Peptides against a protein of PDB entry 8OXM. Designs and how they scored, part 283

Target 1, 371 residues: chain A of PDB entry 8OXM
Amino acid sequence: FKAEFRLAGGVNLPKIIDCVGSDGKERRQLVKGRDDLRQDAVMQQVFQMCNTLLQRNTETRKRKLTICTYKVVPLSQRSGVLEWCTGTVPIGEFLVNNEDGAHKRYRPNDFSAFQCQKKMMEVQKKSFEEKYEVFMDVCQNFQPVFRYFCMEKFLDPAIWFEKRLAYTRSVATSSIVGYILGLGDRHVQNILINEQSAELVHIDLGVAFEQGKILPTPETVPFRLTRDIVDGMGITGVEGVFRRCCEKTMEVMRNSQETLLTIVEVLLYDPLFDWTMNPLKALYLQQRPEDETELHPTLNADDQECKRNLSDIDQSFNKVAERVLMRLQEKLKGVEEGTVLSVGGQVNLLIQQAIDPKNLSRLFPGWKAWV

## One batch from the design tools (peptide; made by RFdiffusion4, then SolubleMPNN)

Design b2_p26_1_s3 (from b2_p26_1, 18 letters changed)
Fold by OpenDDE base, seed 5:
Structure b2_p26_1_s3 (fold): chain B 371 residues (1-371), chain A 26 residues (1-26)
Amino acid sequence: as target 1 above (371 residues)
Amino acid sequence: DKKFEEALKKKYEKLYEELLKKMEES
């Protein structure tokens, strides 16, 4: 192990360590706490199943629609290592790193990431109208730059176009599957990009089944489709390739309703898979100092031995699990706001919800909705 | 640096428009 480590984003501030394999190759590994690794491992199995469904369909197979998965390796009863491909970087590290972030390099006269954060924190307890006005001011003075990721990494124009297409397909696939599974906490440190493939790797999968909607500041978007995410797609933005890939992914998910419901039902009732939001987890998620440098004490996984008194929990748990299954069934039928939508209508509604500056302005500031 | 970035940007934008037309025709 190298003596140097980096912090990634996420609940338990996972440590990125460089390891030399027995083959002499350097591999990046992420060290997380036990509970996060178990949640991540379960969600990786669900993503592998979704990838199997996408490979069976001719239209999604031709488009190479897949969610990037990583290997979970348990090291002990309390710790494990996530192995992912070498050459991944958090999108936040590329975009908004304090010294060499792409926003500072390409837009030196815009607001700093810290100025944007400070402005949104000042209005956190204000009205939705005040939040919207300040968010629009921040967005006007913090213009997207994620187009430069592919331009820096891929100097050949034909390779650049292929990689930008791979990025757009990866965003579409992960957005729709993430929406179906109700995946939350999609901040800029929980989304990695592969520097060779331009595909996204979603990490820290502990907010699932729409549990982000019951946070003190509820999540108001179905997935991350912020201005930098859209800028990485280039001139078409959310139109053309992205929309078509979302529709084809949604079609496969809706046509696989029985399989997806059966898998999620088994997971919701697995006593080893704690997907429910608890108050300590909610506080931890939304009290993070946005300063990546402050060592918040890792809430020891041992303080979750608040012995849930078994008897009153079962009826409340079963009612929450039933509501999650009912909402999943609605999504897979195309039921949105009490109306049955076509695949195109449902995908259009989700895109409009995800890009709406009124929804984005209501998110917790640590989600960095202006990036 | 800035002139090279602007020239690269224009080259990529043009190539992208040409490739989009080909993908809409296929």
Scores: peptide ipSAE 0.005, ipTM 0.344, DockQ to the pose 0.011
Fold by OpenDDE base, seed 2:
Structure b2_p26_1_s3 (fold): chain B 371 residues (1-371), chain A 26 residues (1-26)
Amino acid sequence: as target 1 above (371 residues)
Amino acid sequence: DKKFEEALKKKYEKLYEELLKKMEES
């Protein structure tokens, strides 16, 4: 291990450590806490299984619909190393880096990322109407720029078009699979983009099975489909390629219902996979940026106290696990809001929910719904 | 410590192999 570490674009972000492998090669490694690594490892296996399902289907295989996966290497009970996806950058670092972010470069007269965050923090405890009005003002004065990612990285027009297509496919596949698995906490630092492939890599997979909905500020979108995410698709936006790739991914997921239910059932009842939301995790995920400086992860949070009330917790756990399985079964049947939808109808509803400014305005300001 | 992580890793590797096999038989 080198003594130098890089922060993955923020103070609380996992430490990127340059590790010398046993082969003498330097590899960048993401060091995360114990629980995050286990959750990431489990979800990477689920993504590999989803990729296997997508490769078996001719229509999804032809479209190269895959979720990018990474290798988890456990180092110790409390720390491990994720193989850092070499040549990836957080979308937040590209878009809203304070020094040289794409918003500052291409839209110097727009609000700064800090001004946007401040405005949304000021209304965090206000009504949904006040949040919506301020969110719309922020959005009007913070216009999307993510189209420039592919334009900066891929100068050849044919390569640029292929990479924009790969990006759009990656967003579609990860959005639908992420929705089926109930992935939350899709903030701009938890989504990386590969600078060579333009594919997304989702990290920090600790909010799963819709546990983002039970946060103090509940998640109100099925996946991240914010204005910059859409802008990266180019002029077609969510129409055409994105929608068709979502529909084909959803079709494969719905046709794989029994397999996906079996997988999730085994994971929900795995005593080593803590997918449940706890108050400390909820506090950590919805910390204020000002509170980020002082919470050194004291490695000494005694895991002992949460074990005591086992019996009432066990019945509550089983009822939560059953509800997660029932909701997964509903999603895989196309049941939304008590109605059975076609694949196209379900995908359309999810897209509308994800782009709705009313839903986006209600998110925790740290999620940066205006980006 | 290492034994528990190796056991966890083996458990998940085994689960993944069993699920892949079930998916190949279906």
Scores: peptide ipSAE 0.009, ipTM 0.384, DockQ to the pose 0.018
Fold by OpenDDE base, seed 3:
Structure b2_p26_1_s3 (fold): chain B 371 residues (1-371), chain A 26 residues (1-26)
Amino acid sequence: as target 1 above (371 residues)
Amino acid sequence: DKKFEEALKKKYEKLYEELLKKMEES
């Protein structure tokens, strides 16, 4: 183990540790807390099941629609290593690394990532109108550069095209499956890109079942489809391949309703899978960078000691679980805002919601909606 | 339901055991 560690973003402050294997190869390892690894491991199994559904369908199989999964390796009773996908980088590290980030390299005259974050933090407690205006100013002075990821990594035009296509498919598949599962906390450190495949790897899966909507600053987008995410798709953006891959993924999800409901029902009632949002987790997710220094959030599992009447907690839990199942059933039926939509209509609504600057401007500044 | 919970539990236990074995061999 190298003595140096980096903090990955997210609820659980996963430590990125560079490990030298017995083979002399350096491998990045993501070290997480016990509870976080359980959440990630559960969600990885759900992703594997979704992948099985996608591989059974001819249209999604032909498009190679898959969610990248990783192995969760428990190191101890309290820590585990995610087998860090060798050759992955956080999209945030590529885009907004302070010195060598793609924004700084390709847009040296744009606002720095720090200036953007500062401007959005200054308006965090202001009106939605003021947030929107400042977000638009930030976006105007922070232009997308993620197209350069594939251009830097894949010099051959045929390979570049294939990898851009793989990226676009990966974004589409993960966006739709992530939406169905209500996956939140999709900030730029929780999304990795594979430097060889151009596929995305979603990490830190602890905000699921739309629990991001009950945060103090609620999540207002169904998935991350920010300007850089779109820029990585190339000139077609969200049109053509991305849209079609979303639709085909959504078709498979909707046609697998019974299977997905059964899976999620078991997970919601699994006593080992803490998916519920708690105030400490909410505080941690939306803590200011200045406040990160003092709280060692050892979320010790032992603070179960709020002996509030077990009956009232259990009834509250069951009502939340039932609501999650109902909302999942609605999504799988294409029910949005009380209206039954076609697959194309539902996917279109989700894309529009995800790219809407009004929705993006309302997100917590730590989510970096301008990236 | 119970069969699925048991199958999920068994998959978790098996995944955990396979991972423990790999850690003992490494």
Scores: peptide ipSAE 0.000, ipTM 0.284, DockQ to the pose 0.021
Fold by OpenDDE base, seed 4:
Formats: C-alpha cells, sequence, structure tokens
Structure b2_p26_1_s3 (fold): chain B 371 residues (1-371), chain A 26 residues (1-26)
C-alpha cells in the first residue's frame, strides 16, 4: 500500500489507495469507509449471475450484453476494498462536478449545475406541477452534452461509433438488470464510465429491490435514463440499439424467472445482507447539500444487532421481503400496473417512464435528474 | 400491498421529518 491516497469525488469521500500487487503492478483500490460494501459485493455477485444468463443466450451474447462488475472485498459491514475501475470517471465528474465539466465547456451560456440544483431545491416541497414547470425551465436552459464524452475520447470515427454502441449496450443492460433488481435511479456520481470501453460501471448499490420508492422523495423512474444518459447514445437516442438491447436483456431475464427469484429470495433472507431501507440510510441518500456538513454520526456498530431482535421488526421484514419477491415475480412475468405486457410493451413502458419529464421532475433534486 | 407501501412511506417520511427536525434543533 502506498501512503498516499486520493479522494475520489463524492459525498462519501472514498479513498483511492494505490496498491502494488505481488506481480509488481499498481492497482488502484477504492476504500469506502462509510458505505455498506457488503451490499455492493452481493450486487456484484448478482450481476455476475445476470451476466452468466446473458452469455448463455445467443442474442444477448452476440450483442455482448454485460453489466460491468468490479471486485469488492468487504472488510466489514461499513468498510472494504473495492477494486477501483482503473480508467473510469464518474459521469457526474465529466458532466458537472468540475469547473471544466462538459456542460460548462460546451454550453457556457446555459444555467450552471449549481443554478439548476438551486432552482429544483427551491421547489422540492412544492406541487408536482410547480416541480414540472421548473424542471422544464431547467432542462431548456441546461442542454445535454454527454455526446461529447465519446467524441473527446475516441477521435477515430470508426472507433467512436463502436464505443458509442458499447455505451448504448451498457446502458441498456444495466437499465434492465437494474430495473429487475430494483436499483432505481442512480446518482451521476455512482455511475462510472470506462474511458477505454465506454461501458458503464455502477457503484454504491445501497438502494435495491425498489427501496428507493420508500424514500422521503420516492423514486419515480425504473432506472436512470436522463437527458445526458440518452445524449451519450447519439442521434438515435433510446430508439434502435438501446431499445433492442433492452428487449433482448428483458427477454433473458423473463426467461430466467425461476433462477432470478431463487437468487433474490436467498439474498432477501440473508441475515448478512442489509438491503432494507432505514431512516438514517434514507437521510444519507437524500441528504441536502446544506446538511452535508453536520452529519458526523459516529453510529457505533452495536446499534444494528439490537434492531433485528424485535419480533415486530421481523414480521415487518418478512412482509417487505415477500412483497419484494411478489414484485420481482410481476416484473419477470411482464406485469406492469396489473396488466401483462409483452417484452416490447414492458420495455416501452419502462423507457417512457424513465424519460418522462413528469417523473424526472419528481425525483430528489440531489440526484440531478436534469443531468 | 399499496396500503402497506403508503404506510411504510408515511412511516419513513415521518421518521425523516423527525430526523430533519433534530438536525435543525442541533
Amino acid sequence: as target 1 above (371 residues)
Amino acid sequence: DKKFEEALKKKYEKLYEELLKKMEES
């Protein structure tokens, strides 16, 4: 281990530690000190299983549909070593987090990311109509620029085209797998893009099994398909490659219903896998930028064991687990809002839900649905 | 199902408001 660490950007200030392997190769390791890396580790295993299903199917294999995985070594419930995806950047860092973010570089006359966030925070407690109007104003004055990621990284037109296809396929696979697992909307800092492959890497998997729907500001989208995410696909947007890759991924997931249910059932009842939403986790996930300064909860480890031993909590847990399984079964049957849909119909509904500015305007402003 | 979700949501909203209020009082 080198004595020097770099902070990766983000609320949790993850420490990037350079490790020299026994092979003499330097490997970056992300050390998260506050996140449940067990949840990330478990979700990486689920993603590997999903990848196995996708590799078995000829149509998904031909399209190279995979969800990118990374190695997680959980050291404790709150600490571990992530194999940092070398040559990845957070989408949020590229787009908005730096002074030289793509929005500022390509759209210098648009609203700043801060102005957008402020406007949306001001209406956070307002009506859905007011949220929608302000979101539309923000969107009009904050135009997508993520197309420039591939253009900056891949100067050769043939390579650029292939990488844009790789990106689009990665978004499609992660969106559908993420929907099946109920990952919901993903903060732009928790989506990494590989600068060489243009594939997405999802980190910080602290929301799963639709637990984002029980947040104080509930998730209203099945996955992140914001304007910049779509802009990265190029002129075709959600049509053509993205839609077809979503459909083929969904087809594999629906045809793997029994396997996926069995996997998720085991995970839901794993006493070591804390997937449940709790008030502190909800606060943390929807913390306001203004509130970031004061939450040093030295939450001692001991308070977690006491919380499971209440019989009323166990009954509530079992009911939540059963409901998650029921909802997963519905998704895998194509049951949406009480109607059985075809794969194409289900994928279409999910895409429409994910891109609907009414749904996006209702998201927690901290997750930057305009990006 | 929807009623239980609404009840859980209300419970989390209330706990969140209580936690926010504690943070505003600290």
Scores: peptide ipSAE 0.000, ipTM 0.288, DockQ to the pose 0.155

Design b2_p26_1_s4 (from b2_p26_1, 16 letters changed)
Fold by OpenDDE base, seed 5:
Structure b2_p26_1_s4 (fold): chain B 371 residues (1-371), chain A 26 residues (1-26)
Amino acid sequence: as target 1 above (371 residues)
Amino acid sequence: EKKELEELKKKYEELYEKLLEKMKEE
């Protein structure tokens, strides 16, 4: 173990520890608290099952569609280590690091990450119209740069193209699998990118089964498909490879309905898997001071708004579990807003919802919808 | 830094054309 550790942020302030293995390889390990590790471990098992389904289908296997998984190693009854892939970095650290982030390097005349966050925090209690106008101003003065990730890491043009394709496929697979499972809290620190493979690793899987929609500031997008995420795909953006990979992933998920429902049913009724949103967790997720900005959100969120969205928690655990299963069944049938959609129609609706600046402007500022 | 940024931008323009061609094939 090196004597140096970094804080990754989170409820239990997970520590990043660099470990040298007996093979002489450095491995970055994340030490998290007990409850976060259980949620992450359960969701990793579900991702492994989804990967098994994707590998059985010829079209998804040919495209190498997988969601990246990490190993959870229990160290004690209250602690464990997440083994990370060596050379994985948060997309937020690459894009919006205060010292040498890609936005600052490539777009030095744009707004700083701090200025963008400040502007969106100032309108957080305002109308949806005011939030939209300020979000559009922020977006105009904070242009995407994530295309430069692959250009910095991959100097050979053929390798660069293959890695951009691997990135696009990873975004598509994780977006559709994440939507089916109702994965929330997809802020820029909870999504890692592998510097060698260009594949994404999703961490901090504690907001699942659409529980992000019952937060004090509800999640309004099915997955993260922000301007930098799209810029990383290259010139076609969400068209071509990304759309086709989403459709092929969705086809496999819909054709695996019985298996996915059975797995999720077992998990929802597992007394060891706390998937329900609680008031303290909701408060923590949306009161996090983001790392370096001394903008303490003034605690003047009136206790009354938090109480209204939490009144849905007074539904018996069983009614909430039944509602989650019903909504999962609808997704797997292609039922959106009371209409049965084709795979292409459903994927198109999800893409449009995820890129809609009206939906993005309504997100909690800590989600950084402008990145 | 600035010179490396200009070299990266020029490389992007050259790779843009190649990406347009190859994305039609997938």
Scores: peptide ipSAE 0.005, ipTM 0.369, DockQ to the pose 0.011
Fold by OpenDDE base, seed 1:
Structure b2_p26_1_s4 (fold): chain B 371 residues (1-371), chain A 26 residues (1-26)
Amino acid sequence: as target 1 above (371 residues)
Amino acid sequence: EKKELEELKKKYEELYEKLLEKMKEE
């Protein structure tokens, strides 16, 4: 282990530790807290199950639709090491790194990432109309650049084209599976891109089962499909390959309803899997930069001793778990807003919701919906 | 600590194998 660690710019500030393997290769490892590792480990298993379903279906197998998974190596009850996918970068680091981000390189006259964040933070407590107007001004002066990721990494035109397709397929698969599992909007630092495959790796899976909708600033999108995410698909955007891959993924998910419900039911009632949103976790996920200075959550291990009556917690927990299962069943039936939709209709609704600037303008500014 | 983590890993592996077997019977 090197003595130096880098903080990944994600919500949980995971420590990146460079390790030299017995093979003499340097491997980055992500060190996370106990609860985050368990949530990530459970979600990786669910993703492996989804990948098994996607491999069994001929249409999704032919399209190579998979969710990238990573190995979770728990080290201790309080710490574990994720095998960091060597050759991955956070999309946020590529796009909006303060020193050499793609927005600064390709759009030097646009607003800085800091200016965009400041403008959106100033309107955080304002009306939806004011948020929308400022978001549109930010978007006009902060144009997408993520198309340049594949262009920088893949100089051969045939390889570039194949990698852009791999990216688009990865976004589609992760978006639909992420919607089914209720992962919601994903912070730009919690989406990694593989520099060799152009596939996405989702990390920090602590918000699941639509728990993002009960945050102080509720999620308004089914998944992250921001302008840069779309720009990475190239000229076709959400049309063609992306839409078809979403439809084929959703078809497999809907046809696997019983299996997915059984998997999620077992996980929701696993006493070891804390998926519930708590006020401290909600505060941590939506902390303002101004509030970061005082609340170092010393996760004092001792606050687990609030012996709130097991019975009232169990009844409230069971009601939340039942609601999650009911909502999952609705999604898998194509029930949206009380209407049963076809796979194409459901996927279309989800895409429209995810790209709607009115929905994006209402997201928590810390999650950078303009990126 | 290490032992409880190995037991937790084993429980998750066993759960994953059970889910995989259930998905083979369907």
Scores: peptide ipSAE 0.005, ipTM 0.369, DockQ to the pose 0.017; fails the geometry check
Fold by OpenDDE base, seed 4:
Structure b2_p26_1_s4 (fold): chain B 371 residues (1-371), chain A 26 residues (1-26)
Amino acid sequence: as target 1 above (371 residues)
Amino acid sequence: EKKELEELKKKYEELYEKLLEKMKEE
């Protein structure tokens, strides 16, 4: 281990540690000190299983549909070493970095990311109609720029086209698998893009199995398909490659129903896998920037008190687990809102839900649905 | 199912509000 560490930024100030392996290779490691890295580790295993299913199918294999995975070594429930995704950048850092973000560079006359966030925070407790109106104003004055990621990184037109295609495939695969696993909307800092492959890496998998729907501001989208995410696909947007890759991924997931149900059942009942939403986790995930200032020092309080009310929680836990399994079974059958849909119909519904400004306007403003 | 989810949401909202109140008192 080198004595020097870098802060990766974010609320938990994850430490990037450069490690020299026994092979003499430097490997960056992310040390998260307060996040449940076991959840990330388990979800990476699930992604590997999904990748195995996708590699078995000829249509998904030909398209190279995979979820990018990283190695997680959980050291405790709250600490572990992540293999840092070397050569990745958070999409949020590229898009909305305060100094040199792509929005500021390419759209200097648009609203700042801060102005957008402020406007959406001001309406957070207001009606859905008011949220929608302000979201539309924000969107009009904050135009997508993520197309420039591939244009900046890949100057050769043929390479640029291939990388944009790789990006689009990565978004499609992660969106559908993320929907099946109930990952919901993903904060822009929790989506990394590989600067060489243009593939996405999803980190901080603390919301799974639709637990985002029980947040104080519930998730309203099946996955993150915001305007910048779509803009990165280029002129075709969600049509053509993205849609086809979603359909082929969904087909593999639906055809793997028994396997996926068995996997998720084992995980839901694993006493070491804390997938449940709790009030502290909900507060952390939807903390307001104004509330961030005071909470820094005192979260050393004993883990013991949260364990005591578990007995009334056990019956509630089993009911939540059963509900998750039932909902997973519905998804894998193509049951949406009580209607059985074809793969194409289900994928279409999910895409429409994910891009609907009404759904996006209802998301927690901290997750920046306008980005 | 929908009712139990709404009850669970309401319980989480109430817990979240209590946490936010506690954070204002600290």
Scores: peptide ipSAE 0.000, ipTM 0.242, DockQ to the pose 0.129
Fold by OpenDDE base, seed 2:
Parts: structure tokens; sequence; C-alpha cells
Structure b2_p26_1_s4 (fold): chain B 371 residues (1-371), chain A 26 residues (1-26)
């Protein structure tokens, strides 16, 4: 291990430790907190299973629809090493890094990332109408720039075009599979982009099975499809390639209902997989930037003994697990808001929900819905 | 699909050239 660690950008900066292997190769390793690693490991297995389903279908295989996975090596119940995806950067670091972010470079007259965050924090406790108005003002004065990622990285036009397609396909696949699994906490530091493939790598998979909806500020979007995410697709935005890849992914998921239900059922009842939202986790996920300085990661493992009375836990847990399975079954049948939708109808609804400024304005300001 | 991809590719090539020209002028 080198004595120097780099912090990957974000609040709970996973320590990037450069490890020299016994082979003399430097491997960047992400050291995350205790519980996140088991959750990430389990969700990586689910993504591998989803990838297997997508590879079996001829249409999704031809489109190379996959979710990028990474190896999680649990070193202990309390520590593990994520094999850092070498050559990845958080989309937030590229877009909204305070010193040299793409927004500052390409849009120097727009609001700073800090000004946007401040404006949204000021209205956090206000009405949905006031949040919407301020969000629209922020969006007007903070224009998308993620188009420049592929332009900076890929100077050959043919390569650039291929990488834009790879990006768009990666967003589509991860969005639909993420929706089926109910992935939350898709902030700009939890989504990495591979600088060589232009594919997304989703990290921090601790908010699953729609547990983001029970946060103090509930999640109101099915996946991250913000203006910069869309700008990264280029001129067609969500139309054409993205929509078609979403539809083909959703078709494979719906046709794999029994397999997906069985997988999720096993995971929900795995005593090693804590998918439930707890108050400490909720506080941690929606902590204010000002409170970031004092929480040393010295939260001892003993604070997991929130003495929930065992009997009330089991009945409440089983009811939540049953609701998760029922909702998963509805999604896989195309049941949205009590209506059965076609694959195209369901995908359209999800896209509209994800891009709706009213939904985006209601998100926790730390999610950075204007990015 | 293939025809849409070719039309899209052409639009991207034209836009990329214009952007490269602008980035050279700045």
Amino acid sequence: as target 1 above (371 residues)
Amino acid sequence: EKKELEELKKKYEELYEKLLEKMKEE
C-alpha cells in the first residue's frame, strides 16, 4: 500500500488507495465503509445476472447492452477493497469540480456549482412551487456541458460517434435495470464514466428496492436522466438510440420475470444483505455539506445495535419484503400507477418522470438535479 | 436503424467539425 491515498470526489470520499500488488503492479483500490461493500457486492452479482439475461437475447446482445460491473473483494465484515475501475472518473468531478469543472470551463458566465447548490438549499424546506421556480432559474443559468466529455476524450470523429453510442446504451441499460431493482442515490459522485469506453459505472448500491422513496426527502425519479446526462447523448437526447435501448432492456427484464423475482426474493431474505433503510443511513445520505466535517468514520459497529425489538422487526421486515416483491412483479408486468402499459408505454412514462422538472426540483439538493 | 445511424453519424461529423473549428478560434 502506498502511504498516500486520494479521495475520490464526494461527501463520503471513498479512499482511493494505490496498492502495489505482489506482482509489482499498482492497482487503485477504492476503500469504502463497512456496509456499502456487502451491498455493492450483492448488487454486482445481480448486475451480472442481468447481463447474462441481456447477452442471451439477440437484440440486446447485438446492441452490447450491459451494466458495467466491478470486483468487490471483501477483506473483512468491516473492510473491503473495491477494485477501482481504472480509467474512470465521477461524472460530478468532470462536470462540477470547483477548480476546473466542465461547467466552469465551457460556461464561465453561468452560475457556479456552489451558487446552484446554495439556491436549492435555501428553498429545501419551502413549498414544491417555490422549489420548482428556483430550480427552473438554476437550470436556465446552468446549461448542460456533458457533450464535451466525449469531444475532449475522443478526437477521431468515428471513434467519438461510437463512444457516444456506447455512452447512450450504457445510460439506457443502467437506467432500466436500475429502475427494476429500485436503485436510488444516483448522485453525480455515485456514477462514474470510463474515459476509454464512455460507459457508466454505478457505485454505492446501498439504496435499492425503492428505499430511496422512504428517505426524509423522498426520491421522485426512477433513475438519473438529468440535463447533463441527456447532453452526453448528443443532439437526439432521449430519442432514438436511448429510447430503443431502454425498450429492448425492458423487454428482456419483463420476459425474465420469474428469474428476477427469484433472485430478488433470495436477496431480500439474505441476513447478510441489509437493504432496509435505517435512520442513520437516511441521515448520512441526506446530510448537509456543512455537517460533513465532523463525522469521522469512527461510527463503531456497535451502533448497528439499534435495539429494535426482535418481534416487531420481523413482522415489519416481512411486510416490507412482500411489498418490494409485489412492486417488482408490477414493474415486470408493466403495471404503473394501476395501469398495464406496453414496453414502449412504460419506458415513455419512466423517461417523462425522470426528466420532469417538477420531480427533479423535489429531490434532495445533494443529488444535484440541475447537473 | 442502419440508415438512421448513418444520418446521425453524418450530423455528428458535421457538428464535430464545427465544434473543432470553434475550439480552435477560442
Scores: peptide ipSAE 0.005, ipTM 0.313, DockQ to the pose 0.013

